# Ledger of designs, part 30: peptides against a protein of PDB entry 3C2G

Target 1, 209 residues: chain A of PDB entry 3C2G
Amino acid sequence: IRTFDLLGLLLHDSDAIDGFVRSDGVGAITTVVQYPNNDLIRAGCKLLLQVSDAKALAKTPLENILPFLLRLIEIHPDDEVIYSGTGFLSNVVAHKQHVKDIAIRSNAIFLLHTIISKYPRLDELTDAPKRNRVCEIICNCLRTLNNFLMMWIPTPNGETKTAGPNEKQQVCKFIEIDILKKLMSCLSCEGMDTPGLLELRSTILRSFI

## One batch from the design tools (peptide; aimed at target 1 H95 K100)

Design b2_p18_6 (made by RFdiffusion4)
Pose (drawn by RFdiffusion4):
Structure b2_p18_6 (pose): chain A 208 residues (1-190, 192-209), chain P 18 residues (1-18)
Amino acid sequence: IRTFDLLGLLLHDSDAIDGFVRSDGVGAITTVVQYPNNDLIRAGCKLLLQVSDAKALAKTPLENILPFLLRLIEIHPDDEVIYSGTGFLSNVVAHKQHVKDIAIRSNAIFLLHTIISKYPRLDELTDAPKRNRVCEIICNCLRTLNNFLMMWIPTPNGETKTAGPNEKQQVCKFIEIDILKKLMSCLSCEMDTPGLLELRSTILRSFI
Amino acid sequence: TEALLTALEEFLTDLEEE
């Protein structure tokens, strides 16, 4: 845990996190967080969140790491883990087609739907720290969804990709009534929460 | 209206980056 904390302090900028990724740091973190201990898992995922915007992640073999992390997000009961995991997922799929492909094959879009649907409306959360966390989680999920949807929107530049039935059923779940009601309620609930502005802006983009 | 237009402009910027 202290090693994770120290690496977190050392990796202050882009060159450092890229150096860590080229040294197989992401694979190391994911291997270590297989140990069933929540403090250790929380610490490893915090560091993964920190290095998630690394351009070197375009070169790292993610065929095994990514499905493992999606499984972890799916079953781990604590919000800090979910926050870190979905934050990492949003950045790691960004600008990387083959990584989006890995995520789709592992049902990443279906998982985003499940993560958003499990939380009550933001007006039903009393403690401010927790409400801000759920807010940032939902924001992470929708930012990940938006990085996927770009593939299938007609671009005059000529890269009109066709969605397979697998991608179709996952994306179409986002027009089911339950999630639309929840998403529209985040847009209008009445809520002093620092992450609310970014969340509402991201929701509008998802609908667009 | 302003928030919707800002969100549309950010969306179109992401399309350009892709």

Design b2_p18_6_s1 (made by RFdiffusion4, then SolubleMPNN; from b2_p18_6, 8 letters changed)
Fold by OpenDDE base, seed 3:
Structure b2_p18_6_s1 (fold): chain B 209 residues (1-209), chain A 18 residues (1-18)
Amino acid sequence: as target 1 above (209 residues)
Amino acid sequence: SSLLQKALEEFLEQLKEE
């Protein structure tokens, strides 16, 4: 735990972060967080989030790492773990088709829906720190979903990847009325990622309308 | 389905205003 905290302090610049990733730092973290210690898992996931935008991740195989992280988020009802994990997921899938495919095959779409479904509407949360954290988690989920949906938007050349029947079914769950009501409640949250929501709006329009 | 479409439109309109 202390080691992860110290590493977090040392990994304060992009070169240090890239060096850590090139040295299989992500693999090392994922190995350590396999131990059933909540504090260790929190610290490890936080460190994963910290390095999740590293350029060196483009050259890192994620076939074993990503499914493990998704499972960890699924089974660990901890807001800090879910926040860090969904943040990591959102960053690593961005502009990386191969990583998106790994995530989707690992049931990421369903997991995102499950996460959003488990949290109450933001207007029902009276504790500001809790509300803000939940808002951030939902934003991470929506940003990830947006990245997935973009794969299936037709290009000007008429070529597009088509979603499989299972993926289509899972995506359709996000436009259920109860989910939409929950998403609308995010708009009332101070500090919401408005640009991200607007991007999602655009993607939804192109995908569903 | 009609209710769903209406809810979607309302959601999208709210996102536009933010």
Scores: peptide ipSAE 0.036, ipTM 0.530, DockQ to the pose 0.053
OpenDDE base, seeds 1, 2, 4, 5: peptide ipSAE 0.030, 0.029, 0.022, 0.025; ipTM 0.530, 0.535, 0.550, 0.505

Design b2_p18_6_s2 (made by RFdiffusion4, then SolubleMPNN; from b2_p18_6, 6 letters changed)
Fold by OpenDDE base, seed 3:
Structure b2_p18_6_s2 (fold): chain B 209 residues (1-209), chain A 18 residues (1-18)
Amino acid sequence: as target 1 above (209 residues)
Amino acid sequence: SEELQKALEEFLKQLEEE
């Protein structure tokens, strides 16, 4: 735990972060968080989030790391783990088709739906710190979903990847009325990523209308 | 469904107003 805290303090610039990632730092964290210690898991996932936008990750194999992280998020009800993990996921899938494919094969779409379904509407949360954290988690999920949906939007030449039948079914769950009501409740949250929601609006229009 | 379409339209409208 103390080691991860110290590493977090030292990894304050992009060059240090890239150096850590090039030295298989992500793999090292993933190995450590396999131990059943909640504090260690929290600290490790937070560190993963901190390095999740590193340029060096583009050259890092994620075939073993990403499925493990997704499973960790699935089995841990801890908001801090879910926040860090979904933040990591959203950053690593951005602009990386091969990483999106790994995530989708690892049931990421279903997991995102499960996470959103688990939390109450934001307007039902009276505790501001809890509400803000849940808002951030939902934002991470929606940003990730948007990145997935973008793969299946036709290009001007009419070429596009096609979602499989299972993926289509899982995506359709996000436009169910109960989910949409939860998403609408996010608009009342002061900490909501409004630009991200507007991007999602555009993607929904292109995907479902 | 009609209900789904109404919910989607409302959601999209709210997003545009933000």
Scores: peptide ipSAE 0.039, ipTM 0.593, DockQ to the pose 0.053
OpenDDE base, seeds 1, 2, 4, 5: peptide ipSAE 0.037, 0.034, 0.036, 0.035; ipTM 0.596, 0.600, 0.595, 0.615

Design b2_p18_6_s3 (made by RFdiffusion4, then SolubleMPNN; from b2_p18_6, 10 letters changed)
Fold by OpenDDE base, seed 5:
Structure b2_p18_6_s3 (fold): chain B 209 residues (1-209), chain A 18 residues (1-18)
Amino acid sequence: as target 1 above (209 residues)
Amino acid sequence: SDLLEQARKEFEELLEEE
């Protein structure tokens, strides 16, 4: 724990972060968070979030790291772990087609649906810190989902991937009535990515139905 | 590299204490 805090203090600029990532820092964190210690898991996931936008990640193999992190988020109902993990996921998939493919093959779409489905409606949360954290998690999920959907949107040049039948089925879960009610409850929340929510809904309705 | 190795060592020590 103390060492992760110290590392977090030193990783304050892009060069330091890239240096850490080039030294297999992400692999090191992944090794540490395999131990059944909740404080270590929280600290490790927070550090992953801090390095999640590093340029050096483009050269880091994520085939073993990303499935592990997704499983960690799935089994730990901890808001701080989920926040950090979904934040990491949303950053690492941005502008990286190969990383999106790894995440999708690792059941990321279904996991994001599960995360959103497990949280209460934001309009029912009276505790402001809790509401804000849940809002941030949902925003991370929405950003990640929109990044996935971009893979299957036709480009002006006519080159587009077609979503497989499993991916299409997983995406269509986000238009079911229960999940839609939950997502709609977020529209009035301060700090909600309302444009991202509307984009998700619009893209699913236009391209997947 | 030295900081990362120190971090690994401190984590190993913490895991042995639990």
Scores: peptide ipSAE 0.028, ipTM 0.528, DockQ to the pose 0.012
OpenDDE base, seeds 1, 2, 3, 4: peptide ipSAE 0.025, 0.026, 0.024, 0.027; ipTM 0.535, 0.526, 0.509, 0.540; seed 3 fails the geometry check

Design b2_p18_7 (made by RFdiffusion4)
Pose (drawn by RFdiffusion4):
Order: C-alpha cells, then structure tokens, then sequence
Structure b2_p18_7 (pose): chain A 208 residues (1-190, 192-209), chain P 18 residues (1-18)
C-alpha cells in the first residue's frame, strides 16, 4: 500500500506516468489487486486512476487487464473502487479504437448501464461526500459511453463504422425508460454538489 | 436553433476525437 502511495507521489506529470506504463506498471497494479484486501484494492485502483490518461496505454496489451478490471467494477461493493475503475475506463478507451473493441467484447457498455441504474436519485442522498461520489461515478460512466458513440455517428470524413448486434443491444439499453427517468432527474433535481455542473453538461452530450 | 446547436456540439466532438 505504501508502494502504491509513493508511486502516486512520484508520478507527477505525463512523462512520469508514461514511463510507468512503459515499465508495465498497469499490468503490475492489476496483478497485485487480485489479493482480497480492500485497503490494498482501494490503493491500487487510486493509482490506476492517476495513470489512466497516459498515451502509452495505446501500446500496452490490454486484452487481459481490461476484462479483469471490468469484472472488478461489476462485483466490488465499495464506491471508491467503482469511482476509480470507471474513471480509468473513461480515459483508457479515449482515442483508442482497439481498446474500445476490447471493452465492447467484455460488455463494457452493458456494465455502464448497470452501474448508473444501481444508485438512487441524487436528491435521495443525505451525506454530501457520498452524493458527490455517486455524481462523479455517473459522470464517469456517461463519459465512457460518449467515447464509444463517436464510432457510429456518420462522419463526412468517411469513417462510418457499422455497429454489430452486440454493440447495438448494449447501446439501446440507454433508451430504456428506467435509465432515461434517472438521467433526466439528475438534470433537474433541486442540491449543493461540486460535481453536478459537469454531470449535467455530460448528460446533455450523452443525449446528443 | 436547437438543431444548429446539436450540430455544432457534434462537430466539436469530432474535432476532439481526432
């Protein structure tokens, strides 16, 4: 845990986090967090969140790491882990088609739907720290969804990709009534939460 | 006016992607 904390302090900028990724740091973190201990898992995922915007992640083999992290996000009961994991997912799929492909094959879009649907409306959360966390989690999920939807919107540049049935059923779940009600309620609930502005902006983009 | 705003947002998203 202290090693994770120390690496977190050392990796202050882009060059450092890219150096860590080129040294197989992401694979090391994911291997270590297989140990069943929540403090260790929380610390490892915090560091993964920190290095998630690394451009070197375009070159790291993610065929095994990514499905493992999606499974962790799916079953781990604590919000800090979900926050770290979904934050990592939003950055790791960004600008990387082959990585989006891995995520789709592992049902990443279906998982985003499940993560958003499990939380009550933001007006039903009393403690401010927890409400802000759910807020940032939902924001992370929708940012990940938006990084996927770009593939299938007609671009005059000429890269009109066709969605397979697998991608179709996952994306279409986001027009089911339950999630639309929840998403529209985040847009209008009445809520002093620092992450609310970014969340509402991201929701509008998801609908667009 | 709403359609124009959606189209401007999509163009900005396309630029960001590339």
Amino acid sequence: IRTFDLLGLLLHDSDAIDGFVRSDGVGAITTVVQYPNNDLIRAGCKLLLQVSDAKALAKTPLENILPFLLRLIEIHPDDEVIYSGTGFLSNVVAHKQHVKDIAIRSNAIFLLHTIISKYPRLDELTDAPKRNRVCEIICNCLRTLNNFLMMWIPTPNGETKTAGPNEKQQVCKFIEIDILKKLMSCLSCEMDTPGLLELRSTILRSFI
Amino acid sequence: ELEELIEEELERMFEEEH

Design b2_p18_7_s1 (made by RFdiffusion4, then SolubleMPNN; from b2_p18_7, 9 letters changed)
Fold by OpenDDE base, seed 2:
Parts: structure tokens; sequence; C-alpha cells
Structure b2_p18_7_s1 (fold): chain B 209 residues (1-209), chain A 18 residues (1-18)
């Protein structure tokens, strides 16, 4: 745990982060978080989040790493792991079509739905730190989902992939009333990415029309 | 170098967990 903290201190600028990533740092962390130590898993996932927007990740194979992380956040009830993991996911899929494909193939859309479904409405959370963390998790999920959906919306600049039937079915789960109610509860949360939520709404509408 | 420091830290990390 202390080691990850030290690593985090060293990775204080973009060049250092890129250097770490180029040295297979993400793979190393992924190996470490396989040990059955919750504190280690938390620290490792936090470090992953810290380096998740590194430019060098575009050149890093994620075919094994990303599915593992998705499984990790699927099986761990730990909010900190889920926060870091969904944050990592959100950042690594941004502007990278091949990573989006890996995530989607690894059932990420369904996982995002599962994560949102597991948490209560934000207005039911009385503990402010807990509420804020859940809010951030939901934001990560929504941002990720939006990035996925944008793949299937035709742009003037090029042809767009078509979502498969399975992906469409998974996306449809997000317009279920219980999910929508939970998402709407986010609008009252301080710090919520309201513009992002509205963008997602627009994207969903465009995807289904 | 930063790389060497990172490598050293990673090595220590793996030793502690094994």
Amino acid sequence: as target 1 above (209 residues)
Amino acid sequence: SLKEEIEKILEELFKEEK
C-alpha cells in the first residue's frame, strides 16, 4: 500500500505517467491487484485511475487488462474500487475506438447497468461522503455509456459502426423506469455532471430514433 | 532516473505481496 502511495507521488506529471505506462506499469498494477488484499486492490485501482488519461495508453494493449478490471469491479462491493475502476474505464475508452470495442466485447454496457442498479437513489443516501462517492461512480458510468453510444451515431465526418442486437438490448436497459429514476436523482446532487447527463439523454434519444 | 526508481518500487511491491 505504501508502495503505491510512493508511486503516486512519483507520477505527478504527464511525462512521468507516460514513462510509467510505457514501462508496462498498468500491467504491473494489474498483476498486483490480483492478490487477495483489499487495501492493495484499492490502492492499485486508485493508481490506475491516476494514470488512466495518459497518452501512452493509446499504445498499450488492453485486451487482457481491461477485461480483468471489469471483472474486478463486478465482483467487489467496494465503492472505492468501483470508483477507481469506472473512472479508469471512462478515461481509457475516451477517444479510442479500439478500447471501446474491447470494453463492449467484455460486457461493459451490462456491467455499467449493474453498477447503477446496485446503488440506491442519491436522495436516499444521508451520508454525504458516501453520496458524493456514489454520485461520482454514476457519473463515470454515464460518461462511459455516452462514449459507447456515440460510436453508433453517424457523424458528418465519417461512417459509424452499427450496434449489434446484443448491444442495443443492453442499452435499452438504461431507459427502464427504475434506472431513469435513479439517474434523475443525480440532478440534485452537487458535483454531478449535469451537462454530461443531458448529453447522454440526447445521445440516447438519437440512438433510439 | 524515474524509471529506475519505479522499477525499484515495483520490485519491492512484489516482494511484499509474495
Scores: peptide ipSAE 0.047, ipTM 0.609, DockQ to the pose 0.012
OpenDDE base, seeds 1, 3, 4, 5: peptide ipSAE 0.030, 0.025, 0.021, 0.028; ipTM 0.503, 0.488, 0.559, 0.433; seed 5 fails the geometry check

Design b2_p18_7_s2 (made by RFdiffusion4, then SolubleMPNN; from b2_p18_7, 5 letters changed)
Fold by OpenDDE base, seed 4:
Structure b2_p18_7_s2 (fold): chain B 209 residues (1-209), chain A 18 residues (1-18)
Amino acid sequence: as target 1 above (209 residues)
Amino acid sequence: SLEELIEKLLEEMFEEEA
C-alpha cells in the first residue's frame, strides 16, 4: 500500500506514467492485486486508472491483464475497485481494436451490463458521494460500451466489423428500460461526460434502430 | 527510479506472503 501511494505521487506527468508502463508497471500492479487485501486492491486499481491513458499501453500486451482485471471487478463488490477498474477498461479500449477484442472475448460486455444492473437508480441514492461514484461507474461502463458498439457501425468507406451472435445478444441487453433509464440519469449528473453519453445514446440508436 | 519502485513493491508483496 505504501509503495502504491508513493507511486501515485510520482506518476503525475505523462512521461513518468509512460516510464512506469514501459517498465511493466501494469503487470506489476496486477500481480500485487492478486493478494487478498482489499486496501491493496483498491490502491492498485486506482493506480491502474491513473496510468490507463498512457501512450505506452499501446505497446503493452494486455492479454493476461484484462481478463484478470475483469474477473477482479466481477467478484469484488467494492465501488472504488469497480470505479477504477471500469475506468481503466474504458481508457485502455479507446482507439485500440486489439484491446477491444480482448475485452469482448473476456466477456466484458456482459460484465458491464451486470455492473450497471446491480446498482440502484441514481434517484434512489440519497448519499451524494455514493450517488456520484455510482454515476461515474455507470458512465465508465457505458463509455466502454460505446467504444465496442462503434466497431460495428459502418464507416463512411463501408468498412465495418460484424458483431458475433453472442456479442449481439449481450449488447441487446443495454436497450433494456432499466439500463436506458440509468443512462438518462447519468446525463443529468453534474460533472459527467455528457457529450460522451450523448454519443453513446446516438450509437445505441444507430445500432438497434 | 520507477523501475526500482516496482521492484521494491514486488519484493514487499512476496515478503508479506512468505
Scores: peptide ipSAE 0.027, ipTM 0.558, DockQ to the pose 0.012
OpenDDE base, seeds 1, 2, 3, 5: peptide ipSAE 0.022, 0.021, 0.026, 0.026; ipTM 0.482, 0.475, 0.482, 0.480; seed 3 fails the geometry check

Design b2_p18_7_s3 (made by RFdiffusion4, then SolubleMPNN; from b2_p18_7, 7 letters changed)
Fold by OpenDDE base, seed 2:
Structure b2_p18_7_s3 (fold): chain B 209 residues (1-209), chain A 18 residues (1-18)
Amino acid sequence: as target 1 above (209 residues)
Amino acid sequence: SLEEEIEKLLKEMFEEER
């Protein structure tokens, strides 16, 4: 635990973060968090989030890491683990088609839907820190979904992957009224990525209508 | 408000896909 906290303090610049990632730091974290200690898991996932936008991740094989992280998020009812894990997922899939493919094959779409669905409406949460954390989790899930949907939108260059029938069916769950209401509730949260949520709206419109 | 407009659009989307 203290080691992860110390590492998090040392990884304050992009070069240090890239150096850590190049040294298989992500693999090391995923190995350590296999120990059944909630504090260790929280600290490890938080550190993963801190390095999740590293350029060096483009050269890091994630075939074993992503399925493990998704399983960790699935089995831990811990908002801090879910926050860090969904944040990591959102960042690592950005601009990386191969990582998106790994995530989708690892049932990420269904998991993201499950995560959003399990949380109450934000207006039912009286504790402001809890409400904000839940909103951030939902936003992480929705940003990840946006990144998936963008794969299937025709680019001006005509290169589009067509969503498989199973993938299309899975993403259609995100137009459920409950999910849309939660999207709207996130727009009411101060300091949230409103531009990203508006982008998702546009992406949904282009994907389904 | 912007939120009300988005809510309206999202509701319309939901009704069209149902």
Scores: peptide ipSAE 0.030, ipTM 0.505, DockQ to the pose 0.045
OpenDDE base, seeds 1, 3, 4, 5: peptide ipSAE 0.023, 0.021, 0.014, 0.022; ipTM 0.534, 0.506, 0.344, 0.481

Design b2_p18_7_s4 (made by RFdiffusion4, then SolubleMPNN; from b2_p18_7, 6 letters changed)
Fold by OpenDDE base, seed 1:
Structure b2_p18_7_s4 (fold): chain B 209 residues (1-209), chain A 18 residues (1-18)
Amino acid sequence: as target 1 above (209 residues)
Amino acid sequence: SLEELIKEVLEELFEEER
């Protein structure tokens, strides 16, 4: 735990972060967080989030790491773990088609649905710090979903991938009315990525209609 | 169809925002 905190302090610039990632730092964290200690898991996931935008991740095999992380956030009820994990997911899939494919094959879309489903509407949360954290989690999920859907948007000059039947089914689950109502509740939170809702809506329309 | 479902869902979203 202390080691992760110390590493987080040292990894304050992009070069240091890239160096850590090139040295299999993500794999090292993944190994350590397999120990059933909630504090360790929190610290490890937080560190993952800190390095999630590293350029070196584009060259890092994520075939084993990403499914593991997805499973971790699936089984842990901890908001901090989920926040860090969904943040990592959102960042790591950005502009990386192969990573998106790994995530989708690992049932990420449905997992995002599950994550949102476990939380009440934001207006039902009386604790402001918790409400804000939940809103951030939902925004991370929305951003991730948006990144997936963007793969299937027709482009004027390019071959676009078509979502398969399984992906379509997963998306349908994500956009259930109860889920969308929870998403809409994010509009009540100031300073949050509520624009993500509008972007997602636009992306859905362009992808499937 | 998926398209119909998406349309219905989006319409409901737009109605709740108003």
Scores: peptide ipSAE 0.025, ipTM 0.487, DockQ to the pose 0.110
OpenDDE base, seeds 2, 3, 4, 5: peptide ipSAE 0.024, 0.021, 0.019, 0.021; ipTM 0.507, 0.467, 0.493, 0.492; seed 3 fails the geometry check

Design b2_p18_8 (made by RFdiffusion4)
Pose (drawn by RFdiffusion4):
Structure b2_p18_8 (pose): chain A 208 residues (1-190, 192-209), chain P 18 residues (1-18)
Amino acid sequence: IRTFDLLGLLLHDSDAIDGFVRSDGVGAITTVVQYPNNDLIRAGCKLLLQVSDAKALAKTPLENILPFLLRLIEIHPDDEVIYSGTGFLSNVVAHKQHVKDIAIRSNAIFLLHTIISKYPRLDELTDAPKRNRVCEIICNCLRTLNNFLMMWIPTPNGETKTAGPNEKQQVCKFIEIDILKKLMSCLSCEMDTPGLLELRSTILRSFI
Amino acid sequence: SLTEMIEEELERMFEEEE
């Protein structure tokens, strides 16, 4: 845990996190967090969140790491882990087609739907720290969904990709009535929460 | 006006993606 904390302090900028990724740091973190201990898992995922915007992640073999992290997000009961995992997922799929492909094959879009649907409306959360966390979680999920949807919107540049049935059923779940009600309620609930502005802006983008 | 705003936002997103 202290090693994770120290690496977190050392990796202050882009060159450092890229150096860590080229040294197989992401693979090391994911291997270590297989140990069933929550403090260790929380610490490892915090560091993964920190290095998630690394351009070197375009070159790292993610065929095994990514499905493992999606499974962890799916079953780990604590919000900090979910926050870190979904934050990592939004950045790691960004600008990387082959990584989006890995995520789709592992049902990443279906998982985003499940993560958003499990939380009550933001007006039903009393403690401010927790409400802000759920808010940032939902925001992470929708930012990940938006990085996927770009593939399939007609671009005059000529890269009109066709969605397979697998991608179609996952994306279409986001027009089911339950999630639309929840998403529209985040847009209008009446809530002093620092992450609310970014969330509402991201929701509008998801609908667009 | 709403259609023009949506088209501008999509164009901006395409530029960022590239």

Design b2_p18_8_s2 (made by RFdiffusion4, then SolubleMPNN; from b2_p18_8, 8 letters changed)
Fold by OpenDDE base, seed 4:
Structure b2_p18_8_s2 (fold): chain B 209 residues (1-209), chain A 18 residues (1-18)
Amino acid sequence: as target 1 above (209 residues)
Amino acid sequence: SLLEEIKKILEEMFKEEA
């Protein structure tokens, strides 16, 4: 934990972050957080979030890292772990097709649905810190989902990747009435990425039309 | 580098606690 604190202090500069990532820092963190210690897991996931937008990640093999992180989020009902993990996921899949593919193969879409389904509506949360954290988690999930769905929307040149049957089934979970109501109820919530949510809604609709 | 050293410390941390 002390090491994570130290890293958190040092890894504020983009060049330092890139240097850490190039030195397989992400792999090191994921190895350490395999130890069943909640504090260590929280600290490790937070550090992952801090380095999640590093340019060096484009050259980092994530085939062993992403499935582990997704499983970690799945089995740990900790808001801080989920926040950091979904934040990492949303950043790491951005602009990286191969990373999106790894995440999707690792059942990421269904996991995002599970996470969103777990939490109550934001307007039902009276504790501001809790509400804010949940809002951030939902935003991370929505941004990630949007990044996935955009792969299956035709480009201006007519090229598009086709979603497999499993992916389509997973996406269909997001158009269930209860989940849609929950997502739409977020539009009026303070702190919600409303433009992002509207974009996702549009993307979902386009995916099924 | 310092970052590489910190990486090694992280790896050793796992060994010590495992």
Scores: peptide ipSAE 0.037, ipTM 0.602, DockQ to the pose 0.013
OpenDDE base, seeds 1, 2, 3, 5: peptide ipSAE 0.033, 0.020, 0.027, 0.028; ipTM 0.627, 0.573, 0.594, 0.614

Design b2_p18_8_s3 (made by RFdiffusion4, then SolubleMPNN; from b2_p18_8, 12 letters changed)
Fold by OpenDDE base, seed 4:
Structure b2_p18_8_s3 (fold): chain B 209 residues (1-209), chain A 18 residues (1-18)
Amino acid sequence: as target 1 above (209 residues)
Amino acid sequence: DLLKKIQEVLEEEFKKAA
């Protein structure tokens, strides 16, 4: 735990982060967080989040890492783990088609739905720190989902992939009334990425046309 | 080298805590 904290303090600039990633730092963290220690898992996921936007990740074999992280998020009802994990996911899939494919094959869409479903509406959370953390988690989930859906939106200048039947079914879960109400309740929440939420809404609608 | 050392330290700490 202390070691992860110290590493986090050392990784302050993009070059250091890239150096860490090129040295298989993400793999090292993933190996360490295999141990059933909640504090270690929290620290490891936090460090993953810190390096999640590294350019060097484009050359990292995430096939061995991402499924593990997704499973970790699935089985740990810890807001800090979920925050860090969904943050990592949202950053690592950005602009990387191959990584999106890995995540989707690993049931990421369903996981995002599960995460959103487990939390109450933001307006039902009276504790500000808790509400803010949940808001951040939801934002991470929505950004990730948007990144997935954008793959299947036809562009004028190229053929896009089509969502498989399983993916389509998973996406349909987000248009359930309870989920929609929850997402709509986020629009007035302080700290919510309202433009991002509106973008996602547009993307979802376009995905069903 | 540094990463390997860090991993080793973490593994040792886990073994001590287990």
Scores: peptide ipSAE 0.026, ipTM 0.665, DockQ to the pose 0.011
OpenDDE base, seeds 1, 2, 3, 5: peptide ipSAE 0.015, 0.020, 0.016, 0.013; ipTM 0.372, 0.410, 0.380, 0.390

## One batch from the design tools (peptide; aimed at target 1 A94 R143 N147)

Design b2_p19_1 (made by RFdiffusion4)
Pose (drawn by RFdiffusion4):
Structure b2_p19_1 (pose): chain A 208 residues (1-190, 192-209), chain P 19 residues (1-19)
Amino acid sequence: IRTFDLLGLLLHDSDAIDGFVRSDGVGAITTVVQYPNNDLIRAGCKLLLQVSDAKALAKTPLENILPFLLRLIEIHPDDEVIYSGTGFLSNVVAHKQHVKDIAIRSNAIFLLHTIISKYPRLDELTDAPKRNRVCEIICNCLRTLNNFLMMWIPTPNGETKTAGPNEKQQVCKFIEIDILKKLMSCLSCEMDTPGLLELRSTILRSFI
Amino acid sequence: SELEEILEEYERLNEEFYS
């Protein structure tokens, strides 16, 4: 845990996190967080979140790491882990088609739907720290969804990709009535929460 | 004013993460 904390302090900028990724740091973190201990898992995922915007992640073999992290997000019961995992997912799929492909094959879009749907409306959360966390979680999920939807919107540049039935059923779950009600309620609930502005802006983008 | 803030934040996010 202290090693994770120290690496977190050392990796202050883009060159440092890229150096860590080229040294197989992401694979090392994911291997270590297989140990069933929550403090260790929370610390490893915090560091993964920190290095998630690395451009070197375009070169790292993610065929095994990514499905493992999606499974972890799916079953781990604490919000800090969900926060870190979905934050990492949002950055790791950004600008990387083959990584979006890995995530789709592992049902990443279906998982985003499940993560958003499990939380009550933001007005039903009393403690401010927790409400801000659920808010940042939902924001992470929708930012991940938006990084996927670009593939299938007609671009005059000429890269009109066709969605397979697998991608179609996952994306279409986001027009089911339950999640639309929840998403519209985040847009209008009445809530002093620092992440609310970014969340509402991201929701509008998801609908667009 | 709240709507203007949401639109400014949307534009910032669009430029930093989606363009």

Design b2_p19_1_s1 (made by RFdiffusion4, then SolubleMPNN; from b2_p19_1, 10 letters changed)
Fold by OpenDDE base, seed 2:
Structure b2_p19_1_s1 (fold): chain B 209 residues (1-209), chain A 19 residues (1-19)
Amino acid sequence: as target 1 above (209 residues)
Amino acid sequence: SLLEKIKEEEERIEKKEFS
């Protein structure tokens, strides 16, 4: 835990972060967070978030790392773990088709639906720190989802990958009434990615229905 | 490995706390 804190302090520039990632820092963290200690898991996931946009990650195989992280988020009902994990996910899938595929094969779409669904309505959260954290988590989920959907949006420049039936089914879950009510409750939140929310809805309706 | 370095550093910190 203390080592992760120290690393977080030292990883303040891109070169240091890239150096850490090139030394298999992400793999090391994922190994460490397998120890059943909540504080360690939180610290490790936070460190993952801190390095999640590193350029060196493009050269890092994530086939083993990403499924593990997704499982960790799934089974650990901790807002800080979920925040860091979804933040990591959203950053690593950005602009990386291969990483998106790994995440989707690992049932990430359904997981994100589960994450959003599990939280109370945002407008019912009176504790500001809690509300803000949940808002951030939902924003991470939205960004990730929109990144996934980009894979299947036709582009003028060429052929687009077609979503499989399972992926289509998972995506369409985000326009069901219960999840829509939840997402609509987020619109009043000051930190909400409203454009991202509208983009998600629009893309699903346009391309998946 | 990086993992080993992390373990070594944690051990070092722990030893200092108990010294």
Scores: peptide ipSAE 0.008, ipTM 0.397, DockQ to the pose 0.012
OpenDDE base, seeds 1, 3, 4, 5: peptide ipSAE 0.000, 0.007, 0.000, 0.006; ipTM 0.354, 0.410, 0.309, 0.349; seed 4 fails the geometry check

